# Designs tried in a protein design run: peptides against a protein of PDB entry 4HTP. Part 148

Target 1, 231 residues: chain A of PDB entry 4HTP
Amino acid sequence: SQTVASHVPFADLCSTLERIQKSKGRAEKIRHFREFLDSWRKFHDALHKNHKDVTDSFYPAMRLILPQLERERMAYGIKETMLAKLYIELLNLPRDGKDALKLLNYRTPTGTHGDAGDFAMIAYFVLKPRCLQKGSLTIQQVNDLLDSIASNNSAKRKDLIKKSLLQLITQSSALEQKWLIRMIIKDLKLGVSQQTIFSVFHNDAAELHNVTTDLEKVCRQLHDPSVGLSD

## One batch from the design tools (peptide; made by RFdiffusion4, then SolubleMPNN)

Design b2_p22_5_s4 (from b2_p22_5, 9 letters changed)
Fold by OpenDDE base, seed 3:
Structure b2_p22_5_s4 (fold): chain B 231 residues (1-231), chain A 22 residues (1-22)
Amino acid sequence: as target 1 above (231 residues)
Amino acid sequence: SEEEEKEIEELKKRWEELIASY
């Protein structure tokens, strides 16, 4: 069956997240999230106009926005050090070179940008001159690749993990990879709380999540902002 | 169907236009 996530570019989610992160005020952060969400709901309504009983929801995006609440897929088994080594290999960076050392020593303040301790930002600046300007992945494809990584981690298939990571990296811009790293590490640094994200999504979202701990159920049952839990 | 594919392409175009406006 057709899903919104199969048609929405991952780049568009990343651009939205970037706008949210750069916004100084809570109101602006909320506005950017609401605009993306409203667009998603409009697309859903148009895509499913002849099919009222669908399981499609905002879940594919929400699980990337709130990756710490992920319960469907197992752990990735990926840390910053693994990603650093992968990028050094993939980009053929000299091991004793400036960029390789930045990735490996991401916690040490080395530059003017003040990005010490944020691996995703360090990676972004290394990737920016080396990567595609625009990625080609949809949100569905990103989730499929992340599912593959988690499954193969559980199965201890390191070669297949590397294959999926390479596909993510080679088909993504530097900006998309910055956000992908943050999704994998489960720290988006948006400056907006989980409660705020839920409150913007639906008034009953936080309550339903507190009871069920099921993010997909929250997204599906509360897809319509005008229909409450008691309705 | 070809009609469904065309409708999806139009929806994708509308999405792109909407996102570009932000």
Scores: peptide ipSAE 0.479, ipTM 0.904, DockQ to the pose 0.049
Fold by OpenDDE base, seed 4:
Structure b2_p22_5_s4 (fold): chain B 231 residues (1-231), chain A 22 residues (1-22)
Amino acid sequence: as target 1 above (231 residues)
Amino acid sequence: SEEEEKEIEELKKRWEELIASY
C-alpha cells in the first residue's frame, strides 16, 4: 500500500525541524510543527480517500521527530566518532586539516562558533560547501535505510552499515545530514518537550504512549485529532 | 482515480509552497 512517507521529501521534514529550532517562542515552534502535521493529515486523507482501512499514519515522521522513543528498530551502534571518521574518508579530508580536526574534536570549542559539543552543527559547516546536490530521499527511504543500519548493527555487519550510511550521506544535503545525525544520536535540540509534541499531535497521545510505549500505535489510533481514546 | 491523482499533485504543490515559505 502507498504511504504518505513515500511521497514526502526528507528535506521538507528537515526544513520544518530547522524552523522549529530557530523559532524563539513555544507558540511559533508549535505552529511550525502543526503546519507540517496538518499537511501530512491532509495528504493522508487524499491518498487514502478510497481506502478506509489503512495502517498508514504519521509514525514514519514521528519516529524521526521523537527518536528517543524508537522501539521498533534496535540501536544503530553509531557514535559521533564513527561519523567523523566516515566523513573524513568520504570527503577525502586531510587528517591533519582543520575540518577533519573539527569533526574529531567536536567537543572542543574552536572559538569560531558556539557549536562545541554539537557534532551535527560542526558537520553541517564542513558539509555545506561540499554538498553540491539537493537531497532526494523521501521519509520512507530514510526510515528504510535507518532500519537497515539497526538490523545490520544487531547482526554485526559493519560493511552493510557503512553502505547504508553512505547512501544516506550521498543522497542528502548538508542540512538534511545535520538533522539525520541528530536523529541517529537521538538529540534534535528542538527546544520543545516530548509532551508538547504529543499535545499538538493529539490530546490523548501522551496518555496512550504512557500506557503502550508504542509510538506506532499512538500515531495509528490517534490519527484523527477529533477521535479520542474513548471513541 | 484521475481526480485522486490531481488532488495528490495539488497537495504536493501546497506542501512545497509551505516549506518554501519558511
Scores: peptide ipSAE 0.444, ipTM 0.890, DockQ to the pose 0.053; fails the geometry check
Fold by OpenDDE base, seed 5:
Structure b2_p22_5_s4 (fold): chain B 231 residues (1-231), chain A 22 residues (1-22)
Amino acid sequence: as target 1 above (231 residues)
Amino acid sequence: SEEEEKEIEELKKRWEELIASY
């Protein structure tokens, strides 16, 4: 079945998240999220114009925006140190070089950017001059790869975890990788609360999530902003 | 179908235009 997530570039989600992060104040952050959400809903309505009973929803995007609420996937088993080692290997960085040391010692203040402790930002600056290709992944493809990582972690298949990570890395821009890292580590640093995200999505979203703890149900049942829980 | 493919392509184009306008 056709889904919105199968057609929306992951790059477009990342650019939206970047705009939200850079925005000053709650109102501007909300505007950027709302614009993306409205575009998604319009795409959904057009894609499914002849099909009323679809399971497609905003869930594929929402689970990446609120990764702390993920309950469907098992743990990735990925930490910053693993990613650092992977990048050093993939980029063929000298182990005693400046960039390798930045990745390994990401908690130590290095350089002028003040990004100490934010591995994703450190990785971004290392990747930016080295990533020559525009990202090509859809939101669905990113979710499929993340599902693979979680499944293979549970199965203790380290080689397959590495394979999926390499696909994510090699098919993503530096900016997309920054956000992907934050999704995996489950810390987006958007400056917007979970409550705000839910309130923009639907007035009843926070309540339904508090009862069900099921983000997919929230996205599916409250897909239409004009239809409430009591309707 | 070819018609469905054309519709999807048009939707993708509209998406790109919307995202570019932000």
Scores: peptide ipSAE 0.392, ipTM 0.873, DockQ to the pose 0.050
Fold by OpenDDE base, seed 1:
Order: structure tokens, then C-alpha cells, then sequence
Structure b2_p22_5_s4 (fold): chain B 231 residues (1-231), chain A 22 residues (1-22)
């Protein structure tokens, strides 16, 4: 079935997240999120204009924006150290070289940038001169690959995990990989709270999530911002 | 259908324009 997520580039979500992160004020951060959400809803209405009963919602994007609330997908089993080793291998970085050491020792401040402890930022600077400028993945494709990783982690199929990770990496820009890493590690560092994200999405979203703990249910039931829980 | 594909392409173009405007 046709979904908004199958047509929205992952790059566009990442660029939005980047704008949110770079914004200093709460109001500006909220504006960028609202603009993306409004565009998504407009696309949904146009895509499904002839279909009244659809299960499509903002969920595919929301689960990437609030990855700590993921309940459907099992644990990835991926840590920063694993990603560091994978990048060193994939990029054929000298093990004793500057870039390999930056990835492995990401917690230690190296240089003038206050990026210590943020593996995704360290990875971004290593990847920037080595990766394509624009990725080719949709939000749906990213979620499919992440589902594969989680499933294969549960099944202890390490080789298949690596395969899916390689697909994500080879089809993503450095900026997209920065955000993908943060999604996998479940820390986006947006500078806005979960409560703020829910409040912008729908007035009743926080309440419904507190009761159900089901992010998909929240996105489906509260798809229309004008229709509340009591309606 | 071919008509559906054209409509989707138009929607994708509108999406790109919206995202670029921000």
C-alpha cells in the first residue's frame, strides 16, 4: 500500500533535524518541526484523497524522531564501538591513523571542537570527505533496514546485521549517517523535550501515549490535529 | 496506473518545493 514514508526522502527528515538542532530558540526549533509535520499531513491528504480508510500516519517519521519510545522494533544490539570498527573497515582507514583513532576514542576530546562524547558528530567529520552528497533512501526504506537489523539481532545473525548496515551506510550522505547513528543510539540531541514534540503533534498526544505507550496508536488516532480524544 | 504515477510525481515535486522553502 502507498504510504507517505515511501515517498519522503530520508535526507529531508535529516535536513529538518539539522535545522532544529542548529536553532537556538525553542520557538524556532518548534517552527521547523511544525513545518515538516504540516508538509507531511498535506502530502498524506493528497496521497489518500480517494481512500477513506487508511492506516498510514506520521508513525514512520515519529519513531525516528523519538527512537527512545520504540516498542515495536526490538533492540539493535549496536553500540558506538561496533560502528567505529565497521567504519574503519568499510572506509579502509589505517588502524593507527588519525580518523580511526578519532572514531575509537570518540569520548576523549581531540581538537578544538566540543564534539567529545558525541560519536555521531565525530563520524560525520570522518565521513564528510568520503561519502556521497545526497542519499537515495526513503523513510520507509530506512525503517525496513532498521527492522531487518533488529530482527537479525534477535536471531543472532551478525553477518546479516552487517549487510543491512552496509546498505544504510553506502546509500546515505555524511549528514544522513550522522542522524541515522543518533537514531540507532537513541539520542538525537535536538534540544527539545519529548513533551514538546508531542504537544506540537497534537494536544492530546502526551496523554494518549502515557496511557497506551504505543507510538503508532498515538500517530494514527491523533492524525488530525483538530480531532481530539473526546471526539 | 499511469495516471496514479503522474499524480505521485506531482506530489513529490510539491514536497520538494515545500521542503526547499524552509
Amino acid sequence: as target 1 above (231 residues)
Amino acid sequence: SEEEEKEIEELKKRWEELIASY
Scores: peptide ipSAE 0.525, ipTM 0.915, DockQ to the pose 0.050

Design b2_p22_6_s1 (from b2_p22_6, 11 letters changed)
Fold by OpenDDE base, seed 4:
Structure b2_p22_6_s1 (fold): chain B 231 residues (1-231), chain A 22 residues (1-22)
Amino acid sequence: as target 1 above (231 residues)
Amino acid sequence: SEVDAAMAEMRARMAEADAAAK
C-alpha cells in the first residue's frame, strides 16, 4: 500500500535508534528522534499531497520505537533462548563453541564487552561477521512480518513463526537484527523515557495516550504537530 | 560512519520524494 512506512527502509529507523542510544545527552537524543520524525512528516506530506483523510501516520514507526505500548498485535511468544537456538541453527554454530555459548548464556559475562543481560548486543557481535552489510526490509515489511509472528503465535503455528523470523533475519544486517531483537523483547534501551518520545512527537500525545491507550490513534489524530486535541 | 551515511541517505531520499511529488 501507499504508505510512508512502505518507502522507509528499516535500516533507517535502526540507524536513528543507534544514534539515539549512543548519544549521551537528552538533547542530542531528542535531536536525532526529531530529525527522523520531521523527515517522516515531510515525506508524508509529499506522498499524500493530493489526498485527504488518509489513515497513514507515524504509527508503523512509533510502535517499533515504543514496543511496550503495542496493543494491536498480540504476544510474539519469542524469548531470548528461542532466538539463541535459532541463530545457532541458522548460522551453523558449533553447539559447544564460544559464540553458541555466548548466545545461550547471554546473562553471564563472557568477555570484555560488558553486555551481560543484553541478548541483542551479544547477538550483534555474533552476527556482525556473518550477516549482510545492509538489509532490504522496509518498516512496513518488518511490521507485516511481526504481525505474522504474533498471529501465528496465537494460532500455535510455530513453523510459520520460524518462517517469518527467518525472513526477518536473512534480510537484515547485524545492526538491524540487534534492534529487531530489542523490539521483539520490548526493551530498546534508548535512554529516553516514553514521555520524552511523546513530547517530541506532539505536545498532547502523552495525554491522548493516557486516555485511549491507542498508539495508532495518537499518531493519527496528532499527526500534525500544530493541531492540538481541542482543535 | 556507516550510521551517518545511512541517515544522510534517508534524508536525501525523502528530499527527492518531496521534489518528485511537486
Scores: peptide ipSAE 0.036, ipTM 0.646, DockQ to the pose 0.059
Fold by OpenDDE base, seed 3:
Structure b2_p22_6_s1 (fold): chain B 231 residues (1-231), chain A 22 residues (1-22)
Amino acid sequence: as target 1 above (231 residues)
Amino acid sequence: SEVDAAMAEMRARMAEADAAAK
């Protein structure tokens, strides 16, 4: 089926997240999120102009922005150590080299950027000179691959997990991988609260989520900002 | 910046899609 997520590049979401993270004030962070959301809704209306009863919503993006609230997709079974080892292998990094050690010992403040404890940032700097400059994945494709990872984790198919991870990695820029890592680890470090994200999305979003804990239902039921829970 | 350019492109795509749908 035709969805907004099938048309929006993952790079565009990552650019938005990067702008939010770099913004100092709450108001500026909110502005960047709102602009992305408004563009999404506008595209939705255009895409589905002749189809009123669609299930398409902001959910594909929201579940990546608030990954800690994911309930549909099961656990990935992926930690920083696994990713470190994968990158060392994929990039053919010397095991005793500086970059390999940075990835493995990401908690130790050995870098000049003060990124100790933030694996995604450390990975970013290692990847930046080594990977493609522009990714090719859509938000839908990213979610499909993440679904595959979770499903195969449940099935204990490590080989297929690796396959999907490699597809994500080889088709993503360093910046996109930074955010992808944070989505997998479920900590985006945006500097804006979950409550703020929900409030910008819809006035009733936090309430509905508190009751249902169903992020897709929140996104679908409250897709229209002018239609409330009591309507 | 690269980030700003990407955002501009996204907005442009959305606007184009809206125009095409009318």
Scores: peptide ipSAE 0.047, ipTM 0.666, DockQ to the pose 0.059
Fold by OpenDDE base, seed 5:
Structure b2_p22_6_s1 (fold): chain B 231 residues (1-231), chain A 22 residues (1-22)
Amino acid sequence: as target 1 above (231 residues)
Amino acid sequence: SEVDAAMAEMRARMAEADAAAK
């Protein structure tokens, strides 16, 4: 079916997240999120102008922005050490080299960046001079690949997990991979609360999520900011 | 910046889609 997520590049979401993270004030963080959301809603209205009662919603993006609330797909079974080893292999990094050791020992401060404990940032700096400048994946494609990873983890098919990860990595910029890693590990470090994200999305979003614990239902039922739960 | 350019491009695409639907 036709979805907004099939038209929005993953890079655009990552750029939004990067702007939110770099913003110092709450108001500025909210502005960046609101602009992305409003653009999404406008595109939805245009895309579905002649189609009533569609199930398409902001959910494909929301589940990546609030990955800790993911309930549809099963666990990925991916840890930082697995990603480190994969990058070392993929990038053909010397095992005893500086970059390989940074990835494996990401919790130990190395260099001047002060990124100790943040694997995604460590990976970013290793990837930046080695990866594509622009990725090619849409939000839908990213979610499809993440679904594949979760399904294959449940099926204990490590080879297929690796295949999907390689597709994600080889088709993404360093910046996109930084955020992808944070989505998988479920820690975006945006500096804005879940409550704030919900409040910007819809006045009734937090309440509906508290009752249903279903992020997709929240996104579908409250797609229109002018239509409340009581309507 | 690269981030600003990407955001501008996204907004432009959304606006074009809306205009085309009218």
Scores: peptide ipSAE 0.036, ipTM 0.644, DockQ to the pose 0.059; fails the geometry check
Fold by OpenDDE base, seed 2:
Structure b2_p22_6_s1 (fold): chain B 231 residues (1-231), chain A 22 residues (1-22)
Amino acid sequence: as target 1 above (231 residues)
Amino acid sequence: SEVDAAMAEMRARMAEADAAAK
């Protein structure tokens, strides 16, 4: 079935997240999120104009924005060290080289940027001169690949996990990979709280989530900002 | 910036889709 997520490039979400992160004030951060959300809702209305009772919602994006609230897919089983090793292999970095060591020792200050402890930022700078300038994945495709990773982790199929990771990496820009890493690690460092994200999404979102702990249900039931829980 | 350009393109795409559906 047609979904908004199948039409929205992952790059667009990443650009939004980047804007949010770089914004200094709460109001500006909220504005960027609101703009993305409004565009999504507008597209949804257009896409589903002649369809009733659709299950499509903002959920595919929301679960990437609030990955710590993920309940549908199992754990990825991926840590920074694993990603470091994968990048070293994929990029054919000398193991004793500067970039490899930066990835492996990401918690140690690099001396160039104040990115100690932020693996995604360290990876970004290593990837920037080596990766595609523009990615090709949609939000739906990213979620499909992440689902595959989680499923295969549960099944202890490390080879298939690697396969899906390679697809993500090879089809993503450095910036997209920065955010993808943060989604996998479940720490986006946006500078806005979960409550803020919910409040912007819908006035009743926080309440519904507190009761149900079901992010998809929240996104589906409260898709229309003008329709409340009591309606 | 590339970020700004991407956002502009997204908004334009969404707007176009909406217009086409009406």
Scores: peptide ipSAE 0.048, ipTM 0.670, DockQ to the pose 0.059

Design b2_p22_6_s2 (from b2_p22_6, 11 letters changed)
Fold by OpenDDE base, seed 3:
Structure b2_p22_6_s2 (fold): chain B 231 residues (1-231), chain A 22 residues (1-22)
Amino acid sequence: as target 1 above (231 residues)
Amino acid sequence: SEVEKALAEMREAMAKAEEEAK
């Protein structure tokens, strides 16, 4: 079945997240998220105009925006050190070179940018001169690859995990990879609370999530902002 | 900015999709 996520480029989500992160005020952060969400809902209505009772929702995006609330996927089994090693290999970085050392020692403050401890930012600067300027993945494709990673981690198939990671990396810009890393590590550093994200999504979202702990149910049941939980 | 351009493209793509759905 056609989904909104199958049409929305992952780059668009990443651009939205980047705007949110760079915004200083809560109101501006909310505005950027709301604009993306409203666009998504509008597209949903257009896409499903002739179809009733669709299960499609904001869930594919929401689970990437709030990855710490993911309950459908099993653990990825991916840490910063694994990603560092993968990038060193993939980019053929000299092991004793500056960039390789930055990735491996990401917790050590080495630069003026205050990026110490943020592996995704360090990776971004290493990737920026080396990667595609524009990615080609949709949100659905990203989720499919992440599902594959989680499934293969459960099955202890490291080779297949690497394959899926390589697909993600080779089809993503440096900016997209920065956000992908943060999604995998489950720390987006948006500067906006979970409560704020839920409140913008739907007035009853936080309550429903507190009861169900099911992000997909929240997105499906509260897809329409005008229809309440008690409705 | 590249981000603004990407969002504009998304909006255009969504608008096009709306027109095609019509």
Scores: peptide ipSAE 0.085, ipTM 0.667, DockQ to the pose 0.059
Fold by OpenDDE base, seed 1:
Structure b2_p22_6_s2 (fold): chain B 231 residues (1-231), chain A 22 residues (1-22)
Amino acid sequence: as target 1 above (231 residues)
Amino acid sequence: SEVEKALAEMREAMAKAEEEAK
């Protein structure tokens, strides 16, 4: 079945997240999220105009925006150190070189950017001169690859995990990889609370999530912002 | 198609928003 996520570029989500992060005020952060969400809903209505009772929802995006609430897929088993080693290998960075050391010692302040402790930002600056300017993955494709990683982690298939990671990396811009890393590590650093994200999505979203702890159910049942939980 | 049009509109809106944020 056709899904919105199969059409929306992952780059669009990353650009939205980047705008949210760069915004200083809560109101501006909310505006950027709302604009993306409204566009998603509008596209959903167009895509499913002739189809009733679709299961498609904002869930594919929401689970990437709130990765700490992920319950469908198991743990990735990926840490910053693993990613650092992977990038050093993939980019053929000298092991004693500046960039390799930045990735491995990401918690130590090494520069003027104040990015100490933020592996994704350090990775971004290393990747920026070396990676694609524009990625090619859809949100659905990203989720499929993440599902593969989680499944293979459960099966202890390290080689297949690496394969899926390489596919993600080689088809993503530096900016997209920054956000992908944050999604995998489950810390987006958006500067807005989970409650704020839910409140913008739907007035009843926080309540329904508190009861069900099912992010997909929240997204499906509260897809229409005008239809409440009690309706 | 209507789907392609809707996608194009979404992409245009996102591109505009990105440019305004630079």
Scores: peptide ipSAE 0.163, ipTM 0.778, DockQ to the pose 0.875
Fold by OpenDDE base, seed 2:
Structure b2_p22_6_s2 (fold): chain B 231 residues (1-231), chain A 22 residues (1-22)
Amino acid sequence: as target 1 above (231 residues)
Amino acid sequence: SEVEKALAEMREAMAKAEEEAK
């Protein structure tokens, strides 16, 4: 069955996240998230116009926006050091070169940008002149690849993990990779709380999540913002 | 900005999809 996530470019989510991060005020951050969510819901209604009973929901996006709440897939087993080494290899960076050292020593302030400790930002600047300007992955494809990584991590299949990571990297822009890294590390640094995200999604979302701890159930049961838990 | 353009494109694409479903 067709899903909204199979049609929405991952780039669109990343652009929204970038806007949220760059916004200074809570209200502006909320507005950007709401606009994306509303667009998603409208597309859902259009896509499923003739199908009343669908399991499709905002879950594919929500699990990337709130990656710390992921319960369906197991741990990725990926750390910043692993990603650094992978990028050095993939980009053929000199190991003793400036960019390789920036990736490996991302915690040490080396530049004027004040990005110390933010591996994703360090990676972004290294990737920007070297990567595609526009990615090609949908949200569903990103989730499929992340599922593969988690599954192969559980199975201790390191080569297959690398393969999936390479697919993600080679099909993503620098901006998309910045956000992908943050999703994998499970820290988006949006400047809005989990509770704020839930409140914008649905008035009852925080409560339902507190009870179920199941993000997919939250997204499915509260897909319609006008229908509450008691309805 | 590049980010603003991308979001506008998404909105436009979704709006078009909505119109086509009507």
Scores: peptide ipSAE 0.070, ipTM 0.660, DockQ to the pose 0.059; fails the geometry check
Fold by OpenDDE base, seed 4:
Structure b2_p22_6_s2 (fold): chain B 231 residues (1-231), chain A 22 residues (1-22)
Amino acid sequence: as target 1 above (231 residues)
Amino acid sequence: SEVEKALAEMREAMAKAEEEAK
């Protein structure tokens, strides 16, 4: 069945996240998230106009925005050091070169940007001059690849993990990879709380999540902001 | 189609957002 996530570029989510991160005030952060969400819901209504009781929801995006609440997908088993090594290999970076050392020693402040400890930002600056400007992945495709990574991690299939990671990397811009890394590491650094995200999504979202701990159920049951839990 | 129109509208909005995010 067709999903909204199968049509929405991953780049669109990343751009929204970037705008949220760059925004200083809570109100501005909320505005950017709301704009993306409203666009998503509008498209959902159009896509499913003639279909009742669809299971499609904001869940594919929400699970990337709140990756720490992911319960369906198992652990990736991916650390910053693994990603660093992968990038060094993929980009053919000299092992003793500045960029390789930045990736490996991402916790050490070496630059003027104050990005020490944020691997995703370090990676972004290394990737920016080396990667394509436009990615090609949809949100669904990103989730499919992440599902593959988690599944293969559980199955201890390291080669297949690498394969899926390479697919993600080679089809993503530097900005998209920055956010992808943060999703994998489960720290988006948006500067907005989980509670705020839920409150913007639906007034009852936090309550339903507290009871069910099921992010998909929250997104599905509360996909209409005008329909409450008691309805 | 209505779906294509809705998608186009969404893409237009997101393209603007992308430009602002750069």
Scores: peptide ipSAE 0.164, ipTM 0.787, DockQ to the pose 0.778

